# Designs tried in a protein design run: peptides against a protein of PDB entry 4HTP. Part 188

Target 1, 231 residues: chain A of PDB entry 4HTP
Amino acid sequence: SQTVASHVPFADLCSTLERIQKSKGRAEKIRHFREFLDSWRKFHDALHKNHKDVTDSFYPAMRLILPQLERERMAYGIKETMLAKLYIELLNLPRDGKDALKLLNYRTPTGTHGDAGDFAMIAYFVLKPRCLQKGSLTIQQVNDLLDSIASNNSAKRKDLIKKSLLQLITQSSALEQKWLIRMIIKDLKLGVSQQTIFSVFHNDAAELHNVTTDLEKVCRQLHDPSVGLSD

## One batch from the design tools (peptide; made by RFdiffusion4, then SolubleMPNN)

Design b2_p26_3_s4 (from b2_p26_3, 18 letters changed)
Fold by OpenDDE base, seed 4:
Structure b2_p26_3_s4 (fold): chain B 231 residues (1-231), chain A 26 residues (1-26)
Amino acid sequence: as target 1 above (231 residues)
Amino acid sequence: SALEEEIRRVLEEMRERMRRAEEEAK
């Protein structure tokens, strides 16, 4: 069955997240998220106009926006050091070179940007001159690859994990990879709380999540912002 | 470039796996 996530480029989500991160005020951050959400809902209505009882929801995006609340897929088993080594290998960076050392020693302040401890930002600057300008992945494809990584981690299939990571990396821009890394590490640094995201999504979202701890149920049951829990 | 070649290889392998999976589902 067709899903909204299968039609929405991952780049669109990343651009939204970037706008949210760069915004200083809470209201501006909320606006960017709301615009993305509204567009998603409009597309959903159009896509499923002639179909009743669809299971499609905002869940594919929400689980990437709130990766800390992910409960469906298991742990990725991926840390910054693993990604650093992978990038060094993939980009053929000199091991004693400045960029390789930045990735490996991401916790140590090196350079003028003050990005110490933020691996994703360090990676972004290394990747920017070397990667594609535009990615090709949809949100659905990103989730499929992340599912594969988690499944293969559980099965201890390291080679298959690497393959999925390579697919993610090679089909993503530097900006998309920055956000992908943050999703994997489960720290988006958006500057908005979980409660704010839920409040924008639906008035009852925080309550339902507190009871169920199921992000998919929250997204499905509260898909319509005008229909509450008591309806 | 070496990166472009690696990308091509990975994509081709994935496409082939997807094709096989689709055929098996059918």
Scores: peptide ipSAE 0.006, ipTM 0.350, DockQ to the pose 0.019; fails the geometry check
Fold by OpenDDE base, seed 5:
Structure b2_p26_3_s4 (fold): chain B 231 residues (1-231), chain A 26 residues (1-26)
Amino acid sequence: as target 1 above (231 residues)
Amino acid sequence: SALEEEIRRVLEEMRERMRRAEEEAK
């Protein structure tokens, strides 16, 4: 079955997240999220116009926006040190070179940008001159690859984990990889609370999540902003 | 596999872009 996530580029989500992060005011952050959500809902209505009973929802995007609330996908088993080593190998960076040392020593302030402790930002600057200008992955494809990583981690298949990571990296821009890293580490640094994200999605979303702890149920049951829980 | 070959090609293209970027920064 066709899903909205299979048609939406991962780049579009990342650009929205970037706009939210760069916005200083709460109102502006909310506006950018609302615009993305409204576009998603509009596309859903168009895509499923002739199909009343669909299970498709905002869940594929929501689980990437709120990765700390993920309960369906198991642990990735990926830390910053593993990613650093992978990038050094993949990009063929000299081990004693400036960029390799930045990735390995990401907690120590070595650069002019003040990005100490934020591995994703350090990686972004290393990747920017080296990666594709535009990625090719959809939100569905990103989730499929992340599912593969989690499944193979549980099965202790390190070679297949590496394969999926390489596919993510090689088909993503530097900006997309910055956000992908933050999704894997489960810290987006958006400057907006979970409560705010839920409130913009639906007035009853926070309450339903508090009871069920199931993001998919929240997204599916509260897909229409005009229909409440008691409706 | 076809996927492995594609990954290899993309990696080679990335390495070439890196080389060019390093040359432009000198």
Scores: peptide ipSAE 0.016, ipTM 0.385, DockQ to the pose 0.028
Fold by OpenDDE base, seed 3:
Order: sequence, then C-alpha cells, then structure tokens
Structure b2_p26_3_s4 (fold): chain B 231 residues (1-231), chain A 26 residues (1-26)
Amino acid sequence: as target 1 above (231 residues)
Amino acid sequence: SALEEEIRRVLEEMRERMRRAEEEAK
C-alpha cells in the first residue's frame, strides 16, 4: 500500500532540517518543524481519505529526525572514517589532496568555516561542487536503504553495505548527504531538544515514548494531534 | 543566497504537490 513517505522527497525533509538548523530562536525552529508536520498530516488525510485503520504515520520521518531513538533497525556499523574513505574513493580525490585531508582530519580545524568536528559539514563542502543539484530519493526509499545497511551490517556483508551507501550517495544532493550523514551518525545538530520535537508533534508524545520507547507506536497512536492518550 | 532559494523552492514544490493531492482526493 502507498504511504506518505513514498510520496515525499527526502529533499523536502532535508530542506526543513536545514531551515531548523539555521534558525536562531526556538520559536522559529518550531515553526519550520510544524509546517512540515502539518503538511505531512494533510497529505496523509488526503492519501488515506477512503481507507480506515491504516498503519501509515509520521514514523518514517520521525525516525530520521530523532535517529538516536531508533529501535527497529540494528546498528549501521558506520563511522566518519569509513565515510571519509568511501568519499575519497567515490570522488577519486587525491589522497594527499586538500579535500581528502579535510575528510580524514575532520576533527582538526583547517579553515575559516569553524566546522571542525562536524564531519557532515565538511563533507557538504567537498560534495557541493561535485554532486547532483537535486536528489531523487523519497523518505521511504531512504529508510529502505538504511534498513538494508543495518541488516547487512548484522550479516557482515560489507559489499552490500557499500552498495546501499553508494545508492544513497549517488542519488542525493550535497545537502541531502549532509543530513543523511547526520542521520547515520545520529547527531542532527538541530538546536532543538527531543522534548521540543515531541511536544510539537503531540502533547502526549513524550509521555508515551517514555513508557513504550516505541517511536512508531508514538507516531501511530498520536497521529491526530487532537486525540490524546486518554481518549 | 542560492542555498536559501533552493530550500524555498523545494518546500514550495512540496506544498504544491500536497495541495494538488488534497484537491484530487476531494
């Protein structure tokens, strides 16, 4: 069956996240998240207008926004150093070149951007002149590929992990890859707390998550912001 | 900036797609 996530480009989520990150105040950050969420819910209602008891929810997006709360998929087994090496190979960067060294030594300040320690930002600047301007992946496709990575990590299939990573990379813009990296590393640096994200999603979300630790259940049960836990 | 404009464009396209989907579903 069709899901909202199968229709929403990953680029749309990344653009929202970028706006949230760049916003200075909590209120502005919340506004950007709320706008995306409201649009998602409206799309859901339209898509499922004639369907009852659907399991579709905001979960596909929420698990990317709060990747540290992921419990369904196993560990990716991916670190910054692995990604650095992959990018050097994929982009055919000279090993002793400036860009390769930036990726490998991402913890060391090298420039005026102040991005030391933020691998995703360093990767972004390396990727920007080299990658697609527009990605082609939906949120569902991104999650499918991430599921594949986690599954293959568990199965110790490094070749298939690389295959899925390459698919993610080659079908994503530099901006999308910045956020994808942060999702994999599980540090989005949005400047808003988990509690804030939950509170915007639903008044009872934090409580339900605290009890269940099940992000999908939270998203499904509290899909309607007007229907509470006690209802 | 070029980045900000791109972000705006993508979000606008998203809103438009969702709007059309809502209208088609009516």
Scores: peptide ipSAE 0.020, ipTM 0.575, DockQ to the pose 0.045
Fold by OpenDDE base, seed 2:
Structure b2_p26_3_s4 (fold): chain B 231 residues (1-231), chain A 26 residues (1-26)
Amino acid sequence: as target 1 above (231 residues)
Amino acid sequence: SALEEEIRRVLEEMRERMRRAEEEAK
């Protein structure tokens, strides 16, 4: 069956996240998230106009926006150091070169950008002149690849993990990779709380999540913002 | 179909909003 996530480019989510991050103040951050969410819901309604009881929901996006709440997917087993080494290899960066050292020493950058400790931002600047201008992945495809990574990590298939990572990287822009990294590391640095995200999604979302700890269930049951838990 | 056209329209609207916001953020 068709899902919204299969039609929405990952780039669209990343652009939204970028806007949220760059926005000053809670209200503007909320506005950007709400606009994306409203568009998603509108698309859902159009896509499923003649279909009842669909399981499709905002979950594919929500689990990327709130990656720390992921419970379905096993651990990736990926750290910044692994990604650094992968990028050095993939981009053929000299190991003693400036860019390789930036990636490896991301915690103590000597640069002027003030990106100390933010591996994703450091990676972004390294990737910007070297990667695609526009990625080709949908949100569904990103989730599929992340599922593969988690599964292969559990199975201790390092080669297949690398393969899936390479697919993600080679089909993503620098901006998309910045956010992908943050999703994998589970720190988006949006400047908005989990509670804020839930409150914008649905008034009852935080409560339902606190009880169930099931993000997919939250997204499915509270898909309609006008229908509450007690309705 | 009408449904396909509606879906396309919604996606285009999303993308256009995103594009405009990116341009304004430069």
Scores: peptide ipSAE 0.102, ipTM 0.701, DockQ to the pose 0.788; fails the geometry check

Design b2_p26_4_s1 (from b2_p26_4, 15 letters changed)
Fold by OpenDDE base, seed 2:
Structure b2_p26_4_s1 (fold): chain B 231 residues (1-231), chain A 26 residues (1-26)
Amino acid sequence: as target 1 above (231 residues)
Amino acid sequence: EEEKEEKEEKELRERFEKKIAEIESK
């Protein structure tokens, strides 16, 4: 079945998240999220115009925006140290070189950017001159790869985890990888609360999530902002 | 920086609009 997520580039989500992060004011952050959400809903309506009772929703994007609320996908088993080693290998970085040391010692202030402790930002600056300028993955493809990672982690299939990670990395820009890392680590640092994201999505979203703890159900049942829980 | 963000936002909207138009034309 066709989904909105199969048509939306992951780059578009990452660009939106980047704008949200850079915005200082709550109102600006909300605006950027709302614009993306509204565009998604419009596309959904067009895509499914002749189809009633579709299960497609904002869930594929929402689970990446609020990764700490993920309950369907199991743990990735991925830490910053694993990613650092993978990048050193993939980029053929000298092990004693500055960039390799930055990735391995990401918690130590290196005096460059106030990015100490933010592995995703350290990775971004290392990747920026070395990787693709534009990624090719859709939101659906990213979720499929993340599902594969989680499933293979549960099955203790380390080689298959590495394969899926390599596919994500090689098909993503530095900016996309920054956000992908944050999604995997489950800390986006957007500067907006979960409550704010829910309030923009739907007035009843926070309440429904508090009762169900099911992010997919929230996205499906409250897909239409004009239709409430009691309706 | 603000001009860059506005441009990126506009480009995002245009991509969605183009995709919608392509679907509606089928």
Scores: peptide ipSAE 0.275, ipTM 0.807, DockQ to the pose 0.822
Fold by OpenDDE base, seed 1:
Structure b2_p26_4_s1 (fold): chain B 231 residues (1-231), chain A 26 residues (1-26)
Amino acid sequence: as target 1 above (231 residues)
Amino acid sequence: EEEKEEKEEKELRERFEKKIAEIESK
């Protein structure tokens, strides 16, 4: 069946996340998230206008925004050191060069931006002059590739993990890769709590998640902000 | 920076609106 996630560019989610991160105030962060969510819901209503009882929901986006709550997808088996080595290989960076050393020693301050310990930001600056300006992936395609990585990690197929990672990297901008890395590592650094994200999504979302621990169920059952758990 | 954010927000909204209009026209 046709989903909203199959139509929404991953770049649009990343742009929204970037605005949320850059905003200093809680109110501004909430506004940017709410606007993306409202646009998603309007698109859902248009896409499914003649179809009742669809299973499509905000879940494909929500699981990328709250990756620490992922329960459907198994572990990726990916760490910063593996990504560093992959980027050095893919970009043909000299191993003793400045950029390779920045990626490998991401925990040590390099004095430029104070981004010590944030591998995604270090990767962003290395990638910015070397990658596409705009990516081509939808949210659905990103989730499909992440599912492939998790499945192949469980099967111990390292070659296929690398293949899926290369597809993600070669079809993404530097900004999209920054956020993709944070999704894989499960730390978005948005500056808003999980409770705030749930509160904006639906008034009953935090309660339902606390009981079920099922993010898909939360997104599906509470798709309409006007329909509560008791209804 | 604020002008850039407002522009990016407007462009995002316009992309969604365009996609909605394309679906509604079918």
Scores: peptide ipSAE 0.286, ipTM 0.816, DockQ to the pose 0.806
Fold by OpenDDE base, seed 4:
Structure b2_p26_4_s1 (fold): chain B 231 residues (1-231), chain A 26 residues (1-26)
Amino acid sequence: as target 1 above (231 residues)
Amino acid sequence: EEEKEEKEEKELRERFEKKIAEIESK
């Protein structure tokens, strides 16, 4: 069945997240999230206009925005060091070169940007001059690849993990990869709380999540902002 | 920077609106 996530570019989510991160005030951060969510809901209504009882929801996006609440997907088994080595290999970076050393020593302040400890930002600057300008992946495709990584990690199939990572990397812009890394590491640095995200999504979302701990159920049951838990 | 953000927001909305229109025209 068609899903909203199969039509929404991953780039659009990343651009939204970038705007949220750059916004200084809580109100502006909320506005950017709300606009994306509202657009998603409108698209959902149009896409499913003639279909009753769809299971499609904001869940594919929400699980990327709140990756620490992921319960369906198993652990990726991916750390910054693994990604650093992969990028060095993929980009054919000289091992003793500046960029390779930046990736490997991401915790050490080496530059003026204050990006020490933020591997995703360091990777972004290395990738920006070397990768495609526009990614081709949808939110659904990103989730499918992440599912593959988690499944293959559980199955100890390292070669297949690498394959899926390469697909993500080669089909993503530097900005998209920055956010993808943060999703994998489960630290988006948005500057908004989980509670704020839930409150914008639906008034009852935090309560339902506290009871169920199931992000998909929250997204499905509270898809309509006008329909509460008691309805 | 604000102008860039506003432009990006507008472009996002327009992409969604276009997709909606394409679905509604079917």
Scores: peptide ipSAE 0.281, ipTM 0.812, DockQ to the pose 0.795
Fold by OpenDDE base, seed 3:
Structure b2_p26_4_s1 (fold): chain B 231 residues (1-231), chain A 26 residues (1-26)
Amino acid sequence: as target 1 above (231 residues)
Amino acid sequence: EEEKEEKEEKELRERFEKKIAEIESK
């Protein structure tokens, strides 16, 4: 079935997240999120114009924006150390080289960018000169690959986990990988609270989530910002 | 920097609009 997520590049979400992160004020952060959401809703309306009963919603994006609220997908089993080793291998980085050491010792202040402890930022700077300038993945494809990782982690299939990670990495820009890492680690560092994200999405979103703890239900039931829980 | 962000935001909107138009034309 056609979904909005199958048409929206992952790069567009990442660009939005980057703008949100860079924005200093809450109002600017909200604006960037709202604009992406509004564009998504407009696309949904166009895509599903002749179909009233669709299950498609903002959920594919929302679960990447609020990865700590993920309940459908099992644990990835991926940590920074695993990613560091994978990047060293994939990029053929010298083990004693500066970049390999940065990835492995990401918690140690290196004095350069103040990014100590943020593995995603360290990875970004290592990747920027070495990877694609533009990714090719849609939001749906990213979620499919993440689903594969979680499923294979549950099944203890490390080889298949690596395969899916390689697909994500090789088809993503440095910026997209920065955000992907943060999604996997479940810390986006947007500087906006969960409650703010819900409030922008729908006035009743926080309440419905508190009751259901189901992010997909929240996105589906409150897809229309003009239709409340009591309607 | 703000001008760059505004441009990127405009380009994002235009991409969505283009995709919408493509769907509506089918």
Scores: peptide ipSAE 0.294, ipTM 0.818, DockQ to the pose 0.780

Design b2_p26_4_s2 (from b2_p26_4, 14 letters changed)
Fold by OpenDDE base, seed 2:
Structure b2_p26_4_s2 (fold): chain B 231 residues (1-231), chain A 26 residues (1-26)
Amino acid sequence: as target 1 above (231 residues)
Amino acid sequence: EEEEERKEEEELRKRFEEKIKEIEAK
């Protein structure tokens, strides 16, 4: 079945997240999220105009925006050190070189951008001169690859984990990889609370999530902002 | 930077609108 996520570039989500992160005020952060969500809902209505009973929802995007609330996908088993080693290998970085050491020692202040402890930002600057300018992955494809990683981690298939990671990396821009890393590590640093994201999505979203702890149910049942939980 | 942000936001909106038009034309 057709999904909105299969048509929306992952780059567009990442650009939205980047705007949210860079915005200083809560109102501006909310505006950027609302605009993406509204566009998504309009796209959904157009895509499913002839189908009234669909399971498609904002869930594919929401689970990437609120990765700490993920309950369907198992643990990735990926840490910053693993990603650092992978990037050193993939980019053929000298192991004793400046960039390799930055990735491996990401928690040590380097005095430049104040990015100490933020592996995703350190990776971004290493990747920016070396990666594609524009990625090719959809939100659906990103989720499929992340599902593969989680499944293969559970199955202890390290080779297949590496394969899926390589596909994500080679088909993504530096900016997309920055956000992908943050999604995997489950820390987006958006500067908005979970409650704020839910409140923008639907008035009853926080309540429904508190009861069900099911992000997909929240997205599906409250897809229409005009239809309440009691309706 | 603000101008670049507005441009990126507008480009995102346009991409969604174009894709909606493509779907509606089928």
Scores: peptide ipSAE 0.308, ipTM 0.831, DockQ to the pose 0.813
Fold by OpenDDE base, seed 3:
Structure b2_p26_4_s2 (fold): chain B 231 residues (1-231), chain A 26 residues (1-26)
Amino acid sequence: as target 1 above (231 residues)
Amino acid sequence: EEEEERKEEEELRKRFEEKIKEIEAK
């Protein structure tokens, strides 16, 4: 069956996240998230108009927005140092060059942008002049690749992990890769709390998550913002 | 910058609307 996530470009999620991050006020951050969510729900209603009992929900997006709450996937086994080495190899960066050193020493304030300690931002600036302008991946495809990475990490299949990472990287813009890195590392730095995200999604979302610790159940059971837990 | 952000939001909304129309036409 078709899912909303199979139709929504990963780029659109990343653009939304970028707007949320850049917004200074809580209200503006909430607005950007709400607009994306509302569009998603409208699309869901259209896509599933003739199918009332579907398992499709906001879960594919929510698990990328709140990656620290992921419980379905096993650990990726990916750290910043691994990504740095991969980018140096993939981009054929001179090992003693400025960009390679920035990636490897991302914790040291060497840059003009004050992005020390944020590997994703360091990577973004290295990637921006070198990567595709627009990615081609859907949210579903990103999740499928992340599932593959987690599964292969559990199976200790390093070569297959690298293959899936390369597919993610080569089909993503610099901005998409910035956010993908943050999703993998599980730190989006949105400047908005988990509780705020849940509150915008549904009034009962935080409560249901506290009881179940199951993000998919939260997204499925509370898909309709007008239907509460007690209904 | 705010105007550009609003434009990007509107474009995102329009993309969703266009996709909805495509699905409804199928």
Scores: peptide ipSAE 0.321, ipTM 0.838, DockQ to the pose 0.729
Fold by OpenDDE base, seed 4:
Structure b2_p26_4_s2 (fold): chain B 231 residues (1-231), chain A 26 residues (1-26)
Amino acid sequence: as target 1 above (231 residues)
Amino acid sequence: EEEEERKEEEELRKRFEEKIKEIEAK
């Protein structure tokens, strides 16, 4: 079945997240998230106009926005050091060069940008002059690749993990990779709380999540903001 | 920066609207 996630570029989610992160005020952060969500819901309604009782929901996006609440997908087994080594290899960076050292020593302040400890930001600056300007992945494709990584990690198939990571990296812009890294590490640094995200999504979302701990159920049952839990 | 943000927001909206139109035309 067709899903909204199969039509929405991952770049559009990343652009939204970037706007949320850059916004200083809570109200502006909320606005950017709400606009993306509203657009998603409108697209859902159009896509599924003739189909009742679809299982499609905001879940594919929500699980990337709130990756710390992921329960369906197992652990990736990916750390910053692994990504650093992969980027050094993929970009053919001199191992003793400035950029390789930045990636490996991401916790040590080496630059004026104050990005110490944020591997994703350090990676972004290394990738920006070297990567595609526009990625080609949809949200669905990103989730499929992340599912593959988690599954192969559980199966101890390191070669297949690397393959899926390479597919993600080679088909993503520097900005998309920044956000992808943050999704994998499970820290988006949006500057808004989980509670705020849920409150914008649906008034009953936080309550339902507290009871079920199932993000997919939250997204499915509360897909319509006008229909409550008691409805 | 605010103007660029607004442009990006509008472009995102337009992309969704275009996709909706494509679906409705089918």
Scores: peptide ipSAE 0.317, ipTM 0.836, DockQ to the pose 0.788; fails the geometry check
Fold by OpenDDE base, seed 1:
Structure b2_p26_4_s2 (fold): chain B 231 residues (1-231), chain A 26 residues (1-26)
Amino acid sequence: as target 1 above (231 residues)
Amino acid sequence: EEEEERKEEEELRKRFEEKIKEIEAK
């Protein structure tokens, strides 16, 4: 079945998240999220115009925006140290070189940008001069690869985890990888609360999530902002 | 910086609009 996520580039989500992060005011952060969501809903309506009963929803995007609420995927088994080692290998960085040491010691304020403790930002600056300018992955493809990582972690297949990570990395820009890392580590640093994200999505979203703890159910049942939980 | 942000936002909107038009044309 066709999904909105199969048509939306992952780059477009990352650009939206970047705008949210850079915005200083709560109102501007909300505006950027609302505009992406509204565009998604309009596309959904066009894509599914002749279909009444579809399971498609904002869930593929929402689970990347609120990765700490993920309950469908098992743990990735990925930490910053694993990613650092992978990048050093993939980029053929000298282990005693400046960039390798930045990745391994990301908690130490060695950077000029004040990004100590934020591995994703450290990785971004290392990747920016070395990666492609535009990624090729859709939101659906990103989720498929993340599903593969979680499944292979459960099966203790480290080689296949590495393979899926390489597919993500080689098809993503430095900016997309910054956000992908934050999704895997489950800390986006957007400067908006979970409650704010839910309130913009639907008035009843926080309540339904508190009862069900099911992010997909929240996205499907409250897809239409004009239809309430009691309707 | 604000001008670049507005440009990126407008480009995102246009990409969605183009995809909608492509679907409606089928």
Scores: peptide ipSAE 0.322, ipTM 0.837, DockQ to the pose 0.804

